# Ledger of designs, part 55: peptides against a protein of PDB entry 7PB4

Target 1, 105 residues: chain A of PDB entry 7PB4
Amino acid sequence: KMLNIKEYKEKLLSTLGEFLEDHFPLPDRSVKKKKKNIQESSVNLITLHEMLEILINRLFDVPHDPYVKISDSFWPPYVELLLRNGIALRHPEDPTRIRLEAFHQ
Target 2, 218 residues: chain B of PDB entry 7PB4
Amino acid sequence: DALQMAVGYFEKGPIKASQNKDKTLEKHLKTVENVAWKNGLASEEIDILLNIALSGKFGNAVNTRILKCMIPATVISEDSVVKAVSWLCVGKCSGSTKVLFYRWLVAMFDFIDRKEQINLLYGFFFASLQDDALCPYVCHLLYLLTKKENVKPFRVRKLLDLQAKMGMQPHLQALLSLYKFFAPALISVSLPVRKKIYFKNSENLWKTALLAVKQRNR

## One batch from the design tools (peptide)

Design b1_p19_1 (made by RFdiffusion4)
Fold by OpenDDE base, seed 3:
Structure b1_p19_1 (fold): chain B 105 residues (1-105), chain C 218 residues (1-218), chain A 19 residues (1-19)
Amino acid sequence: as target 1 above (105 residues)
Amino acid sequence: as target 2 above (218 residues)
Amino acid sequence: SRMEQEVVVLEEISLRLKL
């Protein structure tokens, strides 16, 4: 039973990952860094898959405060996508924090 | 030149010490507006000013005026559009600014230098269809972007569900007709053969400017 | 179990993105 659930979880994650890559890829920031202006802090954007993993882990690890702070690595269109599809919610008092919806409750 | 000074003012922001902040702001706005409508703006100037207009750095009135004069001399960089979409999602711009941006994006679509990165944003634009204020303009944008590869069963279902909720809107019907053209097996519903696809193009704020841009680039 | 709950969450996310 546990093995079957683990295998099923892995299959769901892989299928979801492929779907996210196909339909919601990151923009290719192959902006040729012309050398001069140093200050574009090349904030490495995380994938939507990685963002969901962070949100899921936070929901289960800290259920009393399931909110994640939106970092510069969070691509704003991904945040908007999750909010619009009812997958995530903004904190009512702090718009810089989001949580995953508790679909298991 | 006067334009460089104006762009630099918006980029750097108002220097604290000027007693006449509003007069200085208005002067620089008028400079940008005058150049944009007469000659168009360089791609670099549009890159800077578009981000400023959507970042929430200035008030809604200023942002609206800047966005209305985002008229290219030649081309708009796709990178500017990708960055702009990101700024829209940060939530520092008004709903009216978002509507204006999508109107602008549709109006200026042919002047965007590349479409590869914008096509990757297809799913994000599609997710914006549920916004009633954006829906007509997003449908028009999607009509311009849609390739056969974008027509998926789940998107067909979403469009049909949206049509069931909103009714048979002309802009939704136009998009559905295109979907049916690319994937007839996915859309069993008989769509009315509309001879004319009518998007709300009648009130193109940039009609005169677009004609001028096309004349300069011929 | 936590893993069973995570599966439910993943199923729901998948549904909401594909619906």
Scores: peptide ipSAE 0.651, ipTM 0.902, DockQ to the pose 0.334; fails the geometry check
Fold by OpenDDE base, seed 5:
Structure b1_p19_1 (fold): chain B 105 residues (1-105), chain C 218 residues (1-218), chain A 19 residues (1-19)
Amino acid sequence: as target 1 above (105 residues)
Amino acid sequence: as target 2 above (218 residues)
Amino acid sequence: SRMEQEVVVLEEISLRLKL
């Protein structure tokens, strides 16, 4: 039973990852290498997969404070996507913090 | 020049010490408006000002006026649009600004230099269909962006569910008709044969300016 | 188990993105 759950989880993660890459890829910032606009802070954006992983881990690791601070590595369209689809919630008092919905409860 | 000074003012923000902040703001805003409507703006100027309009740096009235004068001299950079979409999602702009942006994006669509990165945003635009205020304009945008590869079963289901909720809206029917064209097997429902596709005329705000841009680029 | 709960969460995320 446990082995089957692990394998199923891995398959689900792989399928989700592929889906996220296909339908919600990061914008290719590579084009602007030539224009010296200095102020593009070299903030490395994380993938939607990585963002979800952070949110899931926080939900389970710190269930009493499941909120994650939105960093500059969080691409705003991803945050909006998660909020609009009811996957994540904003903190009521701090709009810079989001949590995953507790679908397991 | 006066335009560079105006753009620089919006970019750097008001220097705290000016007693006449509102008069200075209005002067620079009028400068941008005058140049934009007469000659259009360079792609670099649009890049700067579009981000300012959507970042929430200024009040809604100022942001609205800036966005209304985002008229290209020649082209709009795709990168500016991608960055703009990011700013829309930060939530510092009003709902009316979001609507205006989508109207602008539809109106200026042909002046965007490339569509490759914008096409990658397809899923994000599609997720905005559930916003009742945005839905008509997002449908129009998606109608312009949709390729065969974008027509997926899950998106068909979402559109049909949205139609069930909102009724037989002309903009939804237009998009569904395009989906049926690309993937007839995914849409079993009989769509009314509409002889004419009707979207809300987003171009009306910029009609004269767009004609002038097209004439200059011929 | 935590793993079972994570699977439920992942299934729901997948559903909400694909619905």
Scores: peptide ipSAE 0.625, ipTM 0.889, DockQ to the pose 0.348; fails the geometry check
Fold by OpenDDE base, seed 1:
Structure b1_p19_1 (fold): chain B 105 residues (1-105), chain C 218 residues (1-218), chain A 19 residues (1-19)
Amino acid sequence: as target 1 above (105 residues)
Amino acid sequence: as target 2 above (218 residues)
Amino acid sequence: SRMEQEVVVLEEISLRLKL
């Protein structure tokens, strides 16, 4: 039973990862326009998969405070996607914090 | 020049505590408006001003006026559009600004230098179909972007569900017809044969300006 | 178990992104 659940979880993660990569990829910031002065915010954007992993882990690791602070690594379209689809919620008092919905409750 | 000073004002903000901040703002805004409508703006100027209009740095009235003046002299950088979409999601712009942006994006679509990155945003635009205010314009944008590879069973279901909720809207029908063209096996429903596709505001705010741009670049 | 709950969450996320 446990092995089957683990394998199934891994399959779900893989399938989800592929789906996210296919349909919600990061934009290629690779237009290194050499123009010096715009502070190219060297902030590495995380994938939607990584963002979900962070949110899921926070939900289970810290269930009493499941909120994650939105960092500059969080691509705004991803945040909006999660919020619009009811996958995540903003903190009611702090719009810079989001949580995963507790679908298991 | 006057335009560089105006762009610099919007980018950096007021350099001096001018007692008459509003008059200075209006002066620079009129400068941008005049140049944009007469000659169009350079891609770099659009890049700067578009981000400013969507960043929430200024009030909605100013942002709206700036966005209305995002008329290219030649091309719009695709990167500017990608950055703009990001700003829309930060939530510092009004709903009306979002609508105006999508109208602008549809109107200016042919003037965007490349489409590789904007095509990658397909899923995000598709997710915006649920916004009733955006839906007509997003359908038009998706109609311009849709390739065979984008037509998936789950998107077909979403469009059909949306149609069930909203009724047989012309913009939804146009998009569904395109989907059926690319993937007839996914859409068993008979769609009305429309000889002409109609999207909301076929007469865009920029019609005259775009004609002038096309004439200058011939 | 936590793992079972995570599966439920993943299924729901997948559903919400695909529906």
Scores: peptide ipSAE 0.620, ipTM 0.886, DockQ to the pose 0.324
Fold by OpenDDE base, seed 2:
Structure b1_p19_1 (fold): chain B 105 residues (1-105), chain C 218 residues (1-218), chain A 19 residues (1-19)
Amino acid sequence: as target 1 above (105 residues)
Amino acid sequence: as target 2 above (218 residues)
Amino acid sequence: SRMEQEVVVLEEISLRLKL
């Protein structure tokens, strides 16, 4: 039973990961910017998969404060996607914080 | 140059209104408007000003005026569009600004230098179909972007569900017809044979400007 | 279990994204 749940979880994660990569990839920032010294803050954007992992982990690790602060690594289209699909919620008093919906309750 | 001073003001200038600042803002805005409608803007100027218009740095009235004058001299960089989509998602711009942006994007679509990165945004544009105010313009954009590879079963289901909710809207029917063309096996529903694809004329705001741009680039 | 709850969450996310 536990092995089956673990395997099923791994399959779900893999399938979700592939779907997210195929349909919601990060934009290639690699367009050859000629070296104009625009210090575009080289903030590495995280994948949508990584963002979901952070949100899921926070929900289970800190259930009394399941909110994650939106960092510069959070690509705004991903945040909007999660909010629009009801996967995440903004903190009612702090719009810079989001949580995963507690679908298990 | 007056245009460079105006762009520099919007990029670096103080946002907080004082009476003298409002006069200065209006002066610079008129400078941008005059140049944009007369000659068009360089790709770099559009990159800067488009981000400003969508960032929520200024009020909705100013943002709307800036966005309305995002007329290229030659081309628009696809990178500017990708950045703009990011700003739209930050939620600092009004719903009317979002609508105007999609109208602009459709109107200026042929002037965007490349489409590779914009095509990667297909899923994000598709997710915006649920917004009733955006839906007509997003359908038009998706009609321009859609390739066979984008026509997936889950997207077909979403479009059919949306049609069930909204009814047989002309813009939605146009997109569904394109989907059926690429993947007839996924769409069992009989679609009315439309002799003409009908989208809301997003170009109406820029019709004269677009004609001028096309004439200058011939 | 936590793992069972995580599966439920993942299923719901997948459903909402319409996988």
Scores: peptide ipSAE 0.627, ipTM 0.890, DockQ to the pose 0.322

Design b1_p19_1_s1 (made by RFdiffusion4, then SolubleMPNN; from b1_p19_1, 10 letters changed)
Fold by OpenDDE base, seed 3:
Structure b1_p19_1_s1 (fold): chain B 105 residues (1-105), chain C 218 residues (1-218), chain A 19 residues (1-19)
Amino acid sequence: as target 1 above (105 residues)
Amino acid sequence: as target 2 above (218 residues)
Amino acid sequence: KKLEEELEVLEAIKRRLSL
């Protein structure tokens, strides 16, 4: 039973990862390397998959405060996507913090 | 140059010490408006001013006026559009500004230099169909962006579900008709053969300016 | 228990993405 659940989880994660990569890729920053002066913040954006992993881990590691602070590595369109699909919620008092939705209700 | 001074003012922000902040702001705003409507703006000027209009640096009235004069002399950089979409998601702009941006994006679509990066935003724009205020304009944008590779079973299902919720809207019907053209096997529903694709006229605000830009680029 | 809860969360995410 546990082995089957692990295998199913791995398959689901793989399928989700492929789906996110295919349909929600990051914009290619490669074009702008040549023009020196625009301080495009050298901040590496994380993938949507990595963002979800952070949110899931926080939910299970700190269930009483499941909120993650939005960093500069969080691409704003990904945050908006998660919010619009009811996957994430903003903190009611601090819009810079988001959590995974509590799907148990 | 008066335009460079005006753009520099918006970029650097108002100097705290001037008693006449509102008059200075209005002067620079009028300078940008006059040049934009007469000659259009350079791609670099649009990059700067579009970011300012969407970042929430100024009030909604000022942001709206700046966005209304984002008229290119020749082209708009796709990078400016990608950045603009990011600023829209930070939550510092009004709902009316978001609607105006999508109207602008549809109106100026042909003047964007490249579409490769914008096409990567397809999934994000598709998720924005759930916003009732944005839906008509997002459908029009998606109609312009959609390729065969974008037509997937899950997106067809979402469009049909949206149609069931909102009714047979002309803009949804237009997009569904395009989806059926690319992937007829995914859409079993008989769509009314509409001879005319009907989108809300997003171009009305810029009609005269767009004619002038097209004439200069011929 | 934890693994089952994680699986439930992943399934819920999948449903919301319409996978």
Scores: peptide ipSAE 0.623, ipTM 0.917, DockQ to the pose 0.271
Fold by OpenDDE base, seed 5:
Structure b1_p19_1_s1 (fold): chain B 105 residues (1-105), chain C 218 residues (1-218), chain A 19 residues (1-19)
Amino acid sequence: as target 1 above (105 residues)
Amino acid sequence: as target 2 above (218 residues)
Amino acid sequence: KKLEEELEVLEAIKRRLSL
């Protein structure tokens, strides 16, 4: 039973990952190396999959404060996507924090 | 150059308007407006000014005026559009600015140099269909972007659910008709054969400007 | 229990994405 649940979870994660990669890929940052010395802080954007993992982990690791601070690695369209689909909620008092929706409450 | 000074002001200039700053702002805004409508703007100028208009650096009235002047001399960079979509989602621009941006994006679609990066945003745009204010314009954008590969069963279901909620909207019917064209087996519902596809705002705010751009690029 | 809860969350996300 437990093995089957683990295998099913892994399969579901894989399927979700593939779906997210296919339908919600990151834009190719053509870092036009404009030679100007502006350290364009190559803010490494995380994938939508990674963003969901962060939100899920926070929900389970810190259930009393399940909010994650939106960093520069969070691509704004992904945040908007999660909010619009009711997957995430913005903190009522701090718009820089989001949580995974409590689907079972 | 007066335009360079104006662009530089918007890029680096003071955020907080004082009374004397308002006159300076208006002067630079008029400079941008005059050049944009007469000659169009370079891709680099559009890149800078589009981000400014969507960043919330200035008030809604100023942002609206800037966005209305995002008229290309030749082309718009797809990178500028991708960046703009990101700024749009940060939540510092008004709902009216978002609507205006999508109207602009549809109006200027043919002047965007490449579509590869914009096509990657297909899923994001599709998710924006549920916004009632954006829906007509997003449908039009998706109508322009949709390829056979984008027509998936889950998107068909979402469109049909949206139609059930919103009713038989002309813009939604246009998109569904395109989906049915690419994947007839996925859409069992009889769609009225509309000979004419009507999207909201056939009267483009940029109609005169677009004619001028097309004439210059002939 | 924790694994089942995680699975439920994943399934809910899947549903919201219309997978």
Scores: peptide ipSAE 0.624, ipTM 0.918, DockQ to the pose 0.298
Fold by OpenDDE base, seed 1:
Structure b1_p19_1_s1 (fold): chain B 105 residues (1-105), chain C 218 residues (1-218), chain A 19 residues (1-19)
Amino acid sequence: as target 1 above (105 residues)
Amino acid sequence: as target 2 above (218 residues)
Amino acid sequence: KKLEEELEVLEAIKRRLSL
């Protein structure tokens, strides 16, 4: 039973990852036009999959404070996507913090 | 020139504590408006000003006026559009600004130099269909972007569910008709054969400007 | 329990994405 659940979880994660890559890829920021002066802070954006993993892990690791601070690595359209689909919620007092939705409430 | 000074003002902010900040702002805004409507703006100027309009650096009235004058001389950079979409999601712009942006994006669609990166945003735009204020314009945008590869069973289900919720809206019907054209097996529902795809084109704020741009680029 | 809960969360996310 546990083995089957683990295998199913791995399969589900793989399927979800593929789906997210296919339908919600990161924009290619590779237009590094070397124009000198504006520190385009080469902030490495994380994938939507990685963002979800962070949110899930935070929910289980710190259930009393399941909120994650939105960093510059969080692509704003991904945050909006998660919020719009009811996958994530903003902190009521701090809009820079988000949590995974409590799907069982 | 006057335009460079105006763009520089919006980009860098007021350099000197001018006693009349509002008069200076209005002067520069009018300069941008005048050039944009007469000649259009360079792609670089649009890149700068579009980000400013969506970043929340200025008030909603100013942002709206800037966005209304985002008229290209020749082309709009796709990168500017991708960056703009990011700014829309930061939450510093009003709902009305978001609507105006999508109207602008549809109106200026043919003047965007490339579509490869915008096409990658398809899933994001599709998720925005649930916003009642954005839905008509997002449907139009998706109509312009949709390829056969984008027509998936899960998106068909979402569109049909949305139709069940909001009724047979003309913009939604147009998109569904396109989906049925690309993938008839996924849409068993009989769609009314509409001879004319009706997106609200009557409210194109830029119609005259776009005609002028097309004439200058001939 | 934890693994089952994680699976339920993943399934819920999948449903929300209409997978």
Scores: peptide ipSAE 0.625, ipTM 0.917, DockQ to the pose 0.297
Fold by OpenDDE base, seed 2:
Structure b1_p19_1_s1 (fold): chain B 105 residues (1-105), chain C 218 residues (1-218), chain A 19 residues (1-19)
Amino acid sequence: as target 1 above (105 residues)
Amino acid sequence: as target 2 above (218 residues)
Amino acid sequence: KKLEEELEVLEAIKRRLSL
């Protein structure tokens, strides 16, 4: 039973990952490095999959404070996507913090 | 150049604590408006000003006026549009600004230099269909972007669910008709054969400007 | 328990993404 659940979880994660990559890819920052010294801090944007992993892990690791601070690595369209689909919620007092939705209610 | 000074003001902010901050802002805004409507703006100027309009740096009235004058001289950079979408999602702009942006994006669609990266945003735009205020304009945008490869079973289900919720909206019917054209097997519902695709005239705000741009680029 | 809860969360995410 546990083995089957684990295998199913792995399959689901893989399928979800593929779906997210196919339908919600990061835009290629083909910004030709023209030499303008704008230190656009090369903040490496994380994938939507990685963002979800962070939110899921926080929910299970710290269930009493499941909120994650939105960093510069969080692509704003992904944050909006998660919020709009009811996957994530903003902290009521701090809009810079988001949590995974409690789906068990 | 007066335009460079105006763009620089919006980019860098007010250099001096001028007692007449509002008068200075209005002067620069009028400069941008006058040049944009007369000659159009360079791609670099649009890049700067579009980000400013969506970043929430200024009030909604100023942002709205800036966005209304995002008229290209020749082309709009795709990168500017991708960045703009990011700013739109930060939540510092009003709902009216979001609507205006999508209207602008549809109106200026043909003047965007490339579409490859915008096409990657297809899933994001599709998720915005559930916003009642955005839905008409997002449908129009998706109608322009949709390729056969974008027509997936899950998106068909979402569109049908949305139609069930919102009713048979002309803009939604237009998009569904396109989906049925690309993937007839996915849409069993008999769609009325609309001879005329009807979208809200998003172009109305820029109709005269767009004609002028097309004439200059001929 | 934890694994089952994680699976439920993943399934809920999948549903909301219309997978």
Scores: peptide ipSAE 0.622, ipTM 0.916, DockQ to the pose 0.308

